# Designs tried in a protein design run: peptides against a protein of PDB entry 3ZOQ. Part 41

Target 1, 223 residues: chain A of PDB entry 3ZOQ
Amino acid sequence: QLLQDSWWNQLKEEFEKPYYQELREMLKREYAEQTIYPDSRDIFNALHYTSYDDVKVVILGQDPYHGPGQAQGLSFSVKPGVKQPPSLKNIFLELQQDIGCSIPNHGSLVSWAKQGVLLLNTVLTVRRGQANSHKGKGWERLTDRIIDVLSERERPVIFILWGRHAQMKKERIDTSKHFIIESTHPSPFSARNGFFGSRPFSRANAYLEKMGEAPIDWCIKDL

## One batch from the design tools (peptide; aimed at target 1 P86)

Design b2_p22_5_s1 (made by RFdiffusion4, then SolubleMPNN; from b2_p22_5, 7 letters changed)
Fold by OpenDDE base, seed 3:
Structure b2_p22_5_s1 (fold): chain B 223 residues (1-223), chain A 22 residues (1-22)
Amino acid sequence: as target 1 above (223 residues)
Amino acid sequence: SEEEKEKAEKLLKEYEEELEAL
């Protein structure tokens, strides 16, 4: 898949490495033999919508939604017309309480991505109905490199790390340059233990303002 | 997610322990 020039310059060496070639061959077989999400054209949507230089905020997810029509290559995001998953509903509830946004009638976070919110999963593909089925196949090495090159960037980034899986990536982030917002995961199983009231959206914008950057318009319009 | 599964499993274990104590 063709990436934006800014990402290509950062990641081109990874695509030539054996692990990525093996991953690519695996994915070719998987997409041919199984139902895999997202659509192969959407795998790198996070990088397509948000260039390396335009990244202001990173929100890490684990792997794509594994139901039909859900995943669109952006962490936590679902295609329009798809019922909002429980974690996403809680994200919108916190958004409403944090900065007063209305709950949208859809679950697409594309508007965030277009503003510089990198909605990155650590694993970028999944088999239908089989969560984490592509764990340990090579995606984590690529997405670790994405985090690394952002950490190495001079211009500061805000990392929003919900839950333990995302927080494990903290060791890769230079906290002398970058800001981290941590809380429990928005999942119904964890949201009441720290996600609700964490105010990640207003806090992210506060950091952006301190850096002299435009804040994110987190409010999502109805379709 | 693995985070959600881990939390769910923990909750189930806690529930099972409560049921066994009854």
Scores: peptide ipSAE 0.025, ipTM 0.613, DockQ to the pose 0.084
OpenDDE base, seeds 1, 2, 4, 5: peptide ipSAE 0.024, 0.025, 0.023, 0.022; ipTM 0.606, 0.634, 0.612, 0.595

Design b2_p22_5_s2 (made by RFdiffusion4, then SolubleMPNN; from b2_p22_5, 15 letters changed)
Fold by OpenDDE base, seed 5:
Structure b2_p22_5_s2 (fold): chain B 223 residues (1-223), chain A 22 residues (1-22)
Amino acid sequence: as target 1 above (223 residues)
Amino acid sequence: SAEEEAKAKELLEKYKAEEAAR
């Protein structure tokens, strides 16, 4: 089975659609002919770590890191031992200022994922050194469906939407049921224009507590 | 909007390029 039962039940119809079959065939060629990130077994890590029912928070990214060893199948996350990218560094700076967490010595966000933070990219694969190389190939349709089925869920979800690309997904979210936290992107080019001081972590936990759910432990332990 | 998406894409591409160079 490719996915946990909870996600499979939500997405099984998508996998039978022509667009996904075409995407899959494209990916087979791409992985065979050139270096694609993440590793093929890690493509759906966001769904593997966070079941449909366990989703509390969604953080949207665009596409995976395209450098060697970086992409982990989770938005903004990098494998242990990988230098923290600038946006991730800024995320940790905001985390420190928001709720007092220490900056971890690694960039893995797996601990968030295991607590119900869906770290979803809108595009789930990329060619080495070629940002957005798999844009418009079918991933967006699948990930839009992921957002849709979460929006349709009765139990509320918190969507953290950093930057304009993520914020474009707001139209798919039922704001009568779900909460949205918006700011500029954590990128060095935009972080000072609203990301810093946005306090997304404490705000997310405040919503969780209001709903009677356990808050996320956002603090990441050193490895 | 398409323009907003294009601007966002440009920003992210610059960001990704910077990250790849490190």
Scores: peptide ipSAE 0.055, ipTM 0.698, DockQ to the pose 0.099
OpenDDE base, seeds 1, 2, 3, 4: peptide ipSAE 0.031, 0.034, 0.029, 0.027; ipTM 0.646, 0.458, 0.563, 0.453; seed 2 fails the geometry check

Design b2_p22_5_s3 (made by RFdiffusion4, then SolubleMPNN; from b2_p22_5, 11 letters changed)
Fold by OpenDDE base, seed 2:
Structure b2_p22_5_s3 (fold): chain B 223 residues (1-223), chain A 22 residues (1-22)
Amino acid sequence: as target 1 above (223 residues)
Amino acid sequence: MKKEEEEAKKLLEEYEKELEAL
């Protein structure tokens, strides 16, 4: 079984569809012929760390980091020992200003994932050194379905939508049940235009508390 | 000027990941 039971029950029909079979065949060729990130075993890490039922917060990214050893199947996250990319650095700066967390000595967001933060990219693979190289190959249809099944869930979800690409998914979210936190992207090119000072972490926790759920411990411990 | 800035902002947001990689 590719996914844990909770996600499998929601997504099993997608994996049988022609688009996903075509995507799978494409990926087989890509991984055989080129360097693709993340490791094939890590593609679905977001779903592995955060079950369908345990999702409290969703943070949408675009596609994986395309440098060696960076991507670990979680949006914005990098493996320990990897230099923090600029957007991630800005995320931690906002985290510090928002709720007083120290800047961690690594860039792994696994601790968030384990608490119910679904760190989902809309595209789940990339060629080395070629950003968006797997855009439009079928991942978006699967990840749209992930958003859809979460939107259909009775238990509320908080969607954090940084930047225009993530915000385009707002139309798929039932705002009568779910909450959306929007700002500009944490990228150095956009962070000063609204991301800084947006306080997404405290706002997310405020919604969780309102729903009677445990807040996320957003502070990341050093390794 | 405000419209041009908003359009520029939207364009920058569309390429956020690519711009970060440059």
Scores: peptide ipSAE 0.045, ipTM 0.676, DockQ to the pose 0.087
OpenDDE base, seeds 1, 3, 4, 5: peptide ipSAE 0.020, 0.035, 0.037, 0.035; ipTM 0.541, 0.641, 0.669, 0.651; seed 3 fails the geometry check

Design b2_p22_5_s4 (made by RFdiffusion4, then SolubleMPNN; from b2_p22_5, 10 letters changed)
Fold by OpenDDE base, seed 5:
Structure b2_p22_5_s4 (fold): chain B 223 residues (1-223), chain A 22 residues (1-22)
Amino acid sequence: as target 1 above (223 residues)
Amino acid sequence: MEEEEREAKKLLEEYEAFLASL
């Protein structure tokens, strides 16, 4: 599927590189021989919903959910009708405490993506039931480039970095131009150590307002 | 699954096992 012109202009050189061609060939085999998530048409949903120019906020995840019907090509997001994973539940709990949003009856973050929240995983595919099975296969190089081209952008971006994996990307972000919001991961195993009470949503909107941009409507309507 | 979550889960499991041994 053709990326939006804005992302294509930023990433076209990556798609011609050997590492990406090797990744593509690997993915062709994996999708043919294994159950891979998300659906191949959904791999680049983060870039489809949020153009390069429209990015206001970036939320980094590691890799997609590896259960049936869960992943939809957006970090932390699940398809409607899918039970909210524990980390996502905690995200919504923090959202409620931070800015008073109701807990939605679904886990789709598409409404955020459409407003300029790039919901990017560092690895964009996973084998069913095997977390991080596509780690080190080339995705990280592409997604590092996505972070780099956003960091190089003159118009400021807000990076929300939950947990150590996401925070490792901080070195790629020009903090003279861009804003970083850091906390522990929303996972039940780390959320009480700093994620809860971190108020990333109100803080992000405060930065957007300071920049003269429209804030994100973080509240998600029921379906 | 987040790698940090995985390690935290292991630590929790170890702690729970410790508590169960008391």
Scores: peptide ipSAE 0.041, ipTM 0.598, DockQ to the pose 0.167
OpenDDE base, seeds 1, 2, 3, 4: peptide ipSAE 0.030, 0.039, 0.035, 0.030; ipTM 0.606, 0.595, 0.612, 0.636

Design b2_p22_6 (made by RFdiffusion4)
Pose (drawn by RFdiffusion4):
Structure b2_p22_6 (pose): chain A 223 residues (1-223), chain P 22 residues (1-22)
Amino acid sequence: as target 1 above (223 residues)
Amino acid sequence: LEDELRELEDELHALENALAAL
């Protein structure tokens, strides 16, 4: 068993399938022969921090950061102590305009995960310095199933879909129950074309309050 | 042209992330 019960009860059949076994064998070799991010122990951190039952909001990313000391097994977040990349800086600028939070002295979003924000990348590993190097190796098949089981959940889930790739997942989400907040991506190329001013954080909290759920405290505290 | 612009955008994003890791 690789995940806590709430998730294992939804996903155990996927881990038994040939595609996962092939992916696992490729990763055992690659972690031993080269530099793979995130650290192997951190691959499933988004699901470890945010159980299936506790998921309030899902923020979909693509692949992990490919530089040393960055990726934590979470979308968009970085380990404390490393520079914040441009897209993450833009996420904090929008958070400041929307909620009013000060800019933090680190980029870790673990606080969000602990409050029910599932920081799910669609691809969970990457070779150092080589973006999208683990594309098509089997992670998409698993993360599509993660999206499926969240879409099947009775209690509504709020999906935040930034950019074109994340928005492609709308087809897998049952919008008769679930909420979608979507905009352009926070990358500097696209942040001033809709992401800025979109107010995704207060909008997510409004959906939660309508459902009688506690809102997320989005502000990140300095370390 | 739209496909080329998307490829360039992906490459710039990857470069920015690499620079932030230095």

Design b2_p22_6_s1 (made by RFdiffusion4, then SolubleMPNN; from b2_p22_6, 15 letters changed)
Fold by OpenDDE base, seed 1:
Structure b2_p22_6_s1 (fold): chain B 223 residues (1-223), chain A 22 residues (1-22)
Amino acid sequence: as target 1 above (223 residues)
Amino acid sequence: DEEEREKQIEEEIAKLEEEAAL
């Protein structure tokens, strides 16, 4: 799949490796034989919306939503017109509490992506109705490389790591250069144990201002 | 069923959080 030049320069070697070729062949079979999300053209949307050089913030997710029309190729994001999943609802509740944003009437986080928020899942595809069905198939190696090349970047990045799965990536992040914001996951199962009140949005902007960068406009307008 | 799909997503997240804690 075609990527922006900045990402291609960072990742081109991965696409030639056997693991990725095997992943690609697997995906060809999966998309042919089953319903896979997101649409194959949307798999790399996170990289399409946010270039390597433009990344300011990274928000890590697990894998795409597995319902029809939901997955947008962006972590936690859903296409307009799609009911907001519970975790996303909690994200917006924290956003409102943190910086006073209204709850949007849709779940698209594209506006964040366009401002330099890399909305990256660790696994980039899923079978319909089967959460985590493409775990361990090769995506994690590629997305680990994405984290690695961002960690190696001189210009600082803010990593928002919700929950323990995302926090397992801390070892790949050079904390001498980059900032990490950690809390429990926004899932209803964990949000009250630390996610609510964690104020990740204002904290991220505080770091950006410290770096002399423009803050993210986290508030999402209704469509 | 949308509620079931949402539940499945959250359950899988919870399972992974538990697994990652081990």
Scores: peptide ipSAE 0.122, ipTM 0.784, DockQ to the pose 0.060
OpenDDE base, seeds 2, 3, 4, 5: peptide ipSAE 0.035, 0.038, 0.117, 0.035; ipTM 0.648, 0.668, 0.782, 0.653; seed 4 fails the geometry check

Design b2_p22_6_s3 (made by RFdiffusion4, then SolubleMPNN; from b2_p22_6, 18 letters changed)
Fold by OpenDDE base, seed 3:
Parts: C-alpha cells; structure tokens; sequence
Structure b2_p22_6_s3 (fold): chain B 223 residues (1-223), chain A 22 residues (1-22)
C-alpha cells in the first residue's frame, strides 16, 4: 500500500536518498533469502494507520518481534491469535491500573493506531529469530526523520518514550511544542523500576484534553 | 508456499519504489 499523502509529503525526499535506496536493496535481498518480519506489506503499517496529520501520540519501539506471526508493523503490537509478549502484557497491566481497561484477549494495538497513536519502531524489519539484525541498515535514519517532521509540526504531539532507546530520541523533539512522557521500559526486566505506575495513558489523555483534542480510547475490545 | 510468500514480500518491497516515484 502507498503511504498516505500526508506522510508522503513529509518523507518523499528520504526515499530518494542513497541511504534509503541501499536499505531497499538490502531488504529485497533479505526478504528473498530469509524470513523477515513483519510481512513486507506491513512494514509501514504504523504510517498507514496513522497519517501524519492525525498523529496525536507516538509510542516508540526498537525493532519488530522476530517470531512467526507476531509483528504487524506496529510497535509492541502483535497480530490477533498471537500470545502477548511479556512487554505487551505489562503494557496492558499498566493500562488496567492506569485507567481501568480490561486486558484484551489479543495483542493488536490497531485500535490505538486508528485513533492517532503512531506505533513506530525505530527499525522496521528484523530477521527471524535475530533481534536487531537490521539495526544500522538505514531504518534509523528514516525513522529519525519521521520524528523530526513530527517535531517540526505545529500541532503538538505527545511522545511516550519507554526505556533508554526511545529516550535517546528526546534530543530530536522540540519540547517547547511537544510533550514527552518517559518511564522505564515495559519489559519484565525494567517494568517494576518505573513503568508500572507511570500512568502514561491517562497522562497522554490529559495532555490531549488540555490541547482541546479528543482523548484516546485506550481500552481494547476483545476480538 | 514459502516461495510464493517470499515472492509476494519481494513485490511488496518493490512497491516502495513505486511509491517513491509518485
């Protein structure tokens, strides 16, 4: 699928740059020779579900889940029918404690994306079973640009930055215009060190309301 | 089949070029 016009207008110059062409060629080879996630048609799902203009909240991940059937092109999200990964389980636990949402019987965050939550990984592909295998191949430059153009947007954005990797992107965010919600990562290793109790969902909605925007319905219905 | 899936994925990646051209 083609990018929505609003994203295309923001990113079209990137796609013509050598780094992206090299990335594209790499991806062609990778998808041809190995099992790569997500499905290539889903690589840009975050941008497909959430247009540039519609972005209200950004949640940054690192790279896609590298197990079969998991990644669907949205950070932290898994396809329906897939067991919720530990980090996602903790996200839902915090969601429940924060605003009272029930834990859904699936792990798809598409409903968030459709409401303006950009679920962006900094690296958009991964080789099966090999976390970070596509790190440093060009995605970071593109996704940095995504952050940049959002930062440059006049309409404020809320950035939810879980963990150090995401928080390293703070330097790219104009905090005079945009809001940042930070905590430790939802992974079991770090969740109890600050993620739990951070209440990112209610805080995000509080910012949205102050901005005169509709809050996100973070609660996810069962499928 | 795995081969068919890879072919579809390759085509999808190639679509990025078409998108970039527009």
Amino acid sequence: as target 1 above (223 residues)
Amino acid sequence: SAAAERAAQEAAVAQLELEAAE
Scores: peptide ipSAE 0.030, ipTM 0.647, DockQ to the pose 0.021
OpenDDE base, seeds 1, 2, 4, 5: peptide ipSAE 0.024, 0.029, 0.025, 0.026; ipTM 0.581, 0.617, 0.590, 0.604

Design b2_p22_6_s4 (made by RFdiffusion4, then SolubleMPNN; from b2_p22_6, 17 letters changed)
Fold by OpenDDE base, seed 2:
Structure b2_p22_6_s4 (fold): chain B 223 residues (1-223), chain A 22 residues (1-22)
Amino acid sequence: as target 1 above (223 residues)
Amino acid sequence: SRAREEEERRRAVAALEAEAAK
């Protein structure tokens, strides 16, 4: 099966639907004809690292980084050895100001994913050098379903929604059960308009504590 | 090289096909 059991039980019906079959055929053509990111085996890394039951926090991104060696199937995250993109640098600056973490010497957020932070992009693939090139091709329907099944889960989830694109997903989230942390996007173009000082990391942990759950260790160790 | 890039593309497609078959 494509996904681990907990996600497969939630999403298996999606993979049989025509839209996803068409998406798969599109992806096969794209990966054959173009350089597509991330690696095809890394597309579902967010779901591989964080099981359905283990999700504590969701951080929504738009689509993968489109430069060589960057994308690793996790929103905002880059592979070790890759220069931190501007938005990620700002995330780490806010992390430092929020809870005192040192800025790591790499950009991998895998340690967050392993603790239950679902680092989900709404679109899971991209052409090299062409941001949003796979927008509207079927990924959004699948990732909307991911949000839906999390919203339907009895155990509460914290959704961190940076910027308008992520915030459009609020309508799919049952706020009677789940918590939302919103701010402007960490991008240099928007970070000073509300992202900096928003303290999403301490706020997320405060919600986890209220739920009787272990907080996330947001601090990232150097490699 | 172009040859390496083409082989990487082929492997990527093969991986997608293998995953879809599971």
Scores: peptide ipSAE 0.355, ipTM 0.866, DockQ to the pose 0.023
OpenDDE base, seeds 1, 3, 4, 5: peptide ipSAE 0.335, 0.353, 0.337, 0.324; ipTM 0.859, 0.864, 0.860, 0.856

Design b2_p22_7 (made by RFdiffusion4)
Pose (drawn by RFdiffusion4):
Structure b2_p22_7 (pose): chain A 223 residues (1-223), chain P 22 residues (1-22)
Amino acid sequence: as target 1 above (223 residues)
Amino acid sequence: EAEELREEEALKELEEDEEYFS
């Protein structure tokens, strides 16, 4: 058993399939022979921090950060003590305009995960310095199933889909129950074309309040 | 021309950030 019960009860059949076994064997070799991010113990951190039952909001990313000391097994977040990358800086600028939070002295979003924000990347590993190097190796098949089981959940889930790749997942989400907040990506190329001013954080909290759920305290505290 | 300059600045920022973490 690789995950806590709430998730394992939804996903155990996927981990038994040949594609996962092939992916696991490739990763055992690659972690021993080269530098793979995030650290192997951190691959499933988004699901460890945010159980299936506790998921309030899902923020979809693509692949992990590919530099040393960055990836935590969470979309967009970085370990405390490293420089915030441009897209993450833009997420904090939008958060400041929307909610009013000060800019934090670190980029870790673990506080969000602990409050029910699933920071799910669609690909969970990457070779150092080589973006998208683990594309098509089997992670998409698993993360599509993670999206499927969240879409099947009775209690509604709020999906935040930034950019084209994340928006492609709308097909897998049952919008008769679930909420979608979508905009352009926070990358500097596209942040001023819709992401800025989109107010995703207050909009997510409004959907939660309508459902009688506690809102997310989005502000990140300095370390 | 203003849009092209903006894209060049965004590209420069992203390249500098990539190099920092290389």

Design b2_p22_7_s1 (made by RFdiffusion4, then SolubleMPNN; from b2_p22_7, 12 letters changed)
Fold by OpenDDE base, seed 3:
Structure b2_p22_7_s1 (fold): chain B 223 residues (1-223), chain A 22 residues (1-22)
Amino acid sequence: as target 1 above (223 residues)
Amino acid sequence: SEEEERLKKAEKEVKEYEEYYA
């Protein structure tokens, strides 16, 4: 699928670089020979749902869920009908505690993406049952560029960085222009050590309001 | 993700530790 024009303008040079061509060839082989997630049509869903200009908030993940039917090209999000992973359950618990939203009966975060929440993984594909199997294959260079072009944008962005992997990207973010919300990861182990009570949703909306932008409706309706 | 799995593993280890010393 073609990227939205705003992202294409920012990333077109990357797609012409050797590293991306090598990544593309690797992915062609992987999808042909292995079970790879997400569906090839869903790889860039984060960019499809949220244009470069529409980005208000960024939530960084590592790589897609590696179980059947889970990944839909959005960090932390799962397709409707899929059991909510533990981290996502904790995200919804914090959402309830922070803003008072009901816990949805599904795990799709598409409604956030459509409102300008870029749900970006740093690695955009994974082999079934093999976490980080596509680490170091070129995705990180592309997604670093995504972070860079957002950092270079004049209009401020809010970066929500859960856990160490996401927080490693802080050095790429111009904090003179952009806001960062950091906490421990929403995983069951780490959530009790800082994620719970971090109130990332209300804090993000507070920044948006300060910037004169519409807040995110973080509450997710049941399907 | 690998980070999520690592953290889940750590949780399991902590729980096992607590169960052993309880």
Scores: peptide ipSAE 0.036, ipTM 0.681, DockQ to the pose 0.145
OpenDDE base, seeds 1, 2, 4, 5: peptide ipSAE 0.031, 0.021, 0.023, 0.026; ipTM 0.671, 0.630, 0.651, 0.669

Design b2_p22_7_s2 (made by RFdiffusion4, then SolubleMPNN; from b2_p22_7, 13 letters changed)
Fold by OpenDDE base, seed 1:
Structure b2_p22_7_s2 (fold): chain B 223 residues (1-223), chain A 22 residues (1-22)
Amino acid sequence: as target 1 above (223 residues)
Amino acid sequence: AEKEKELEKAKKELEEYEKFYA
């Protein structure tokens, strides 16, 4: 896939490395022989919607949803018309309590991505019905590099790290320059242990304003 | 994995949905 120039300049060396070539060949076989999500054209949607220079906030996910029609290449996001997964419902509940947004009638977070919220999964593909089936196949090395080049960027970034998996990436982030918002995961299994009441949206906007940047309009309109 | 547990639940819900509309 063709990336925007800003991301290409940061990542071009990765695509020539053996690990990525092996990943690419694996993906070719997987997409030919299995049902893989998201659609192959949507794998890099997070980078397509949010350029390297436009990143204001990063929200890390693990891997895509593995059900039909769900994944659209953005962490936690689902295509319009798809029932909101439990974690996403909890994200919207926190959004409502934090800054008063209404619960949208869909689960697409594209409006966030277009404003500079990089909705990045650490693993960018999954086999239908098999969570984490593409773990350890090379995606993590690429997405680690994405975190690294953002950490190296002079203009500060806000990293929202929900749950242990995302928080493991904290060691790659220059905390003297970048701001980190941490809480438990929005999953029903953990949300009541710290995610609810964490107010990540207002906190992110407060930091953006302090840096002289425009805040994110987190409220999502109905379709 | 926190998300893995959620995905398994979501999978079950989706399977139930598919059965309802099949």
Scores: peptide ipSAE 0.018, ipTM 0.599, DockQ to the pose 0.112
OpenDDE base, seeds 2, 3, 4, 5: peptide ipSAE 0.020, 0.063, 0.007, 0.019; ipTM 0.611, 0.650, 0.381, 0.610; seeds 2, 3, 5 fail the geometry check

Design b2_p22_7_s3 (made by RFdiffusion4, then SolubleMPNN; from b2_p22_7, 11 letters changed)
Fold by OpenDDE base, seed 3:
Structure b2_p22_7_s3 (fold): chain B 223 residues (1-223), chain A 22 residues (1-22)
Amino acid sequence: as target 1 above (223 residues)
Amino acid sequence: EEEEKRLAEAEKILKEYEAYYA
């Protein structure tokens, strides 16, 4: 839909391609016939909060939360007032252990997005109660292009890749220019196998400082 | 092999969601 000029310039060619037109038509039917998350106006929130030029860090997720009122168009993030999902709780635990931040009383990561952390899911919509229901419908091609244009950018980017799904995108990232931070997924089923203790937040800031850029304030204030 | 491992991880994440929404 409507994007900021910086992203529009990078992605306008994709929106004219048949795959995206088919995706759009599919989404029109889905939103009309099913309950789809996030709200259609929030699908591209990651791009709305973080312009192409302002991206400092990318955190990849799979697809949106599929429960009522949860997804807000940002990977791993939930709207204020929503119970924090297990993976998000573990992210905050690692944040606390890594750099000493307190656990926030909400799960919104908007403050990260506003600082240049692109919270991108590879699939941007989901049917209520049905995880991955929109997998393979065209989103992956668009989000691959998002990764590609960031990889092609001269100004370096830090990619945080939790779990194998995200790590499959490594082949699209020019590691001669960009930095990658990898670990197991923050899910309770995998966090103890490498995510905990991986210190992605301090490591990301260390790279930013080496690049001469301002670090991210990862600590989230209570609402 | 790698695809199977990826699918297995996805299944674990799905089980997490199922437990969360139960």
Scores: peptide ipSAE 0.224, ipTM 0.829, DockQ to the pose 0.109
OpenDDE base, seeds 1, 2, 4, 5: peptide ipSAE 0.165, 0.180, 0.219, 0.188; ipTM 0.803, 0.807, 0.834, 0.813

Design b2_p22_7_s4 (made by RFdiffusion4, then SolubleMPNN; from b2_p22_7, 12 letters changed)
Fold by OpenDDE base, seed 1:
Structure b2_p22_7_s4 (fold): chain B 223 residues (1-223), chain A 22 residues (1-22)
Amino acid sequence: as target 1 above (223 residues)
Amino acid sequence: KKEEEEKKKAEKELEEYEKYYA
């Protein structure tokens, strides 16, 4: 996939590295022989919707949803018409309690992405029905580089790190420049242990305002 | 040691997630 110029300038060297070539060859086989999500054209949607320079907020996910029609290349997001997964439902519940947004009738977070919320998974592909099936295949190295180049950016970024997996990336973030919002994961297994009441949306906007930037309109309209 | 503990915790969280979504 062709990336935006701003991301290409930051990542072009990665795509020439052996690890990425191996990943690419693996993916070619996987997409040919297995059902892989998201659609190959959607793998880099997070980077397509949010340029390097336009990133205001990063929300890290693990890997794509592995059910039919769900994944759209954005962390936690599902295509319109797809039932909201439990974690996403909890995200919307917190959104409602935090800043009063209504619960949308769909699960697409594209409106966030278009406003500068980079919805990045650590691993960008998955086999149908097999969570983490593409873990350790090379994506993490690329997405680590994405975090690194954002950390190196002079203009501050807000990183929202839900759960311990995402929080492990904190070591890559220059906290002297960038803001971190941490809580437990929105998963039903962990949401009541700190995610609910964490108010990540209002806190993110407070940081944006402090930086003199426009806040994110987190409220999602029905489709 | 701390990194290993955090890794194990993350793995458990993932396992719980996978169990829920499997």
Scores: peptide ipSAE 0.121, ipTM 0.767, DockQ to the pose 0.074
OpenDDE base, seeds 2, 3, 4, 5: peptide ipSAE 0.109, 0.117, 0.117, 0.110; ipTM 0.744, 0.753, 0.760, 0.733; seeds 2, 3 fail the geometry check

Design b2_p22_8 (made by RFdiffusion4)
Pose (drawn by RFdiffusion4):
Structure b2_p22_8 (pose): chain A 223 residues (1-223), chain P 22 residues (1-22)
Amino acid sequence: as target 1 above (223 residues)
Amino acid sequence: ALLEEYIHAENMGDDERVRELL
């Protein structure tokens, strides 16, 4: 068993399939022979921090950060102590305009995960310095199933879909139950074309309040 | 090539290189 019960009860059949076994064998070799991010112990951190039952909001990313000391097994977040990349800086600028939070002295979003925000990348590993190097190796098949089981959940889930790749997942989400907040990506190329001013954080909290759920405290505290 | 460099620079936190490429 690789995950806590709430998730294992939804995903155990996927981990038994040939594609996962092939992916696991490739990763055992690659972690031993080269530099792979995030650290192997951190691959499933988004699901460890945010159980299936506790998921309130899902923020979909693509692949992990590919530099030393960055990836934590969470979308968009970085380990404390490293410089925040441009897209993450833009996420904090939008958070400041929307909610009013000060800009933090680190980029870790673990606080969000602990409050029910699933920071799910669609690909969970990457070779150092080589973006998208683990594309098509089997992670998409698993993360599509993660999206499927969340879409099947009775209690509604709020999906935040930034950019074109994340928005492609709308087909897998049952919008008769679930909420979608979508905009352009926070990358500097696209942030001023819709992401800025979109107010995703207060909008997510409004959906939660309508359902009688506690809102997310989005502000990140300095370390 | 420029797109790959841009994605790399952006993820590595190189703000100046990202501004140049834009």

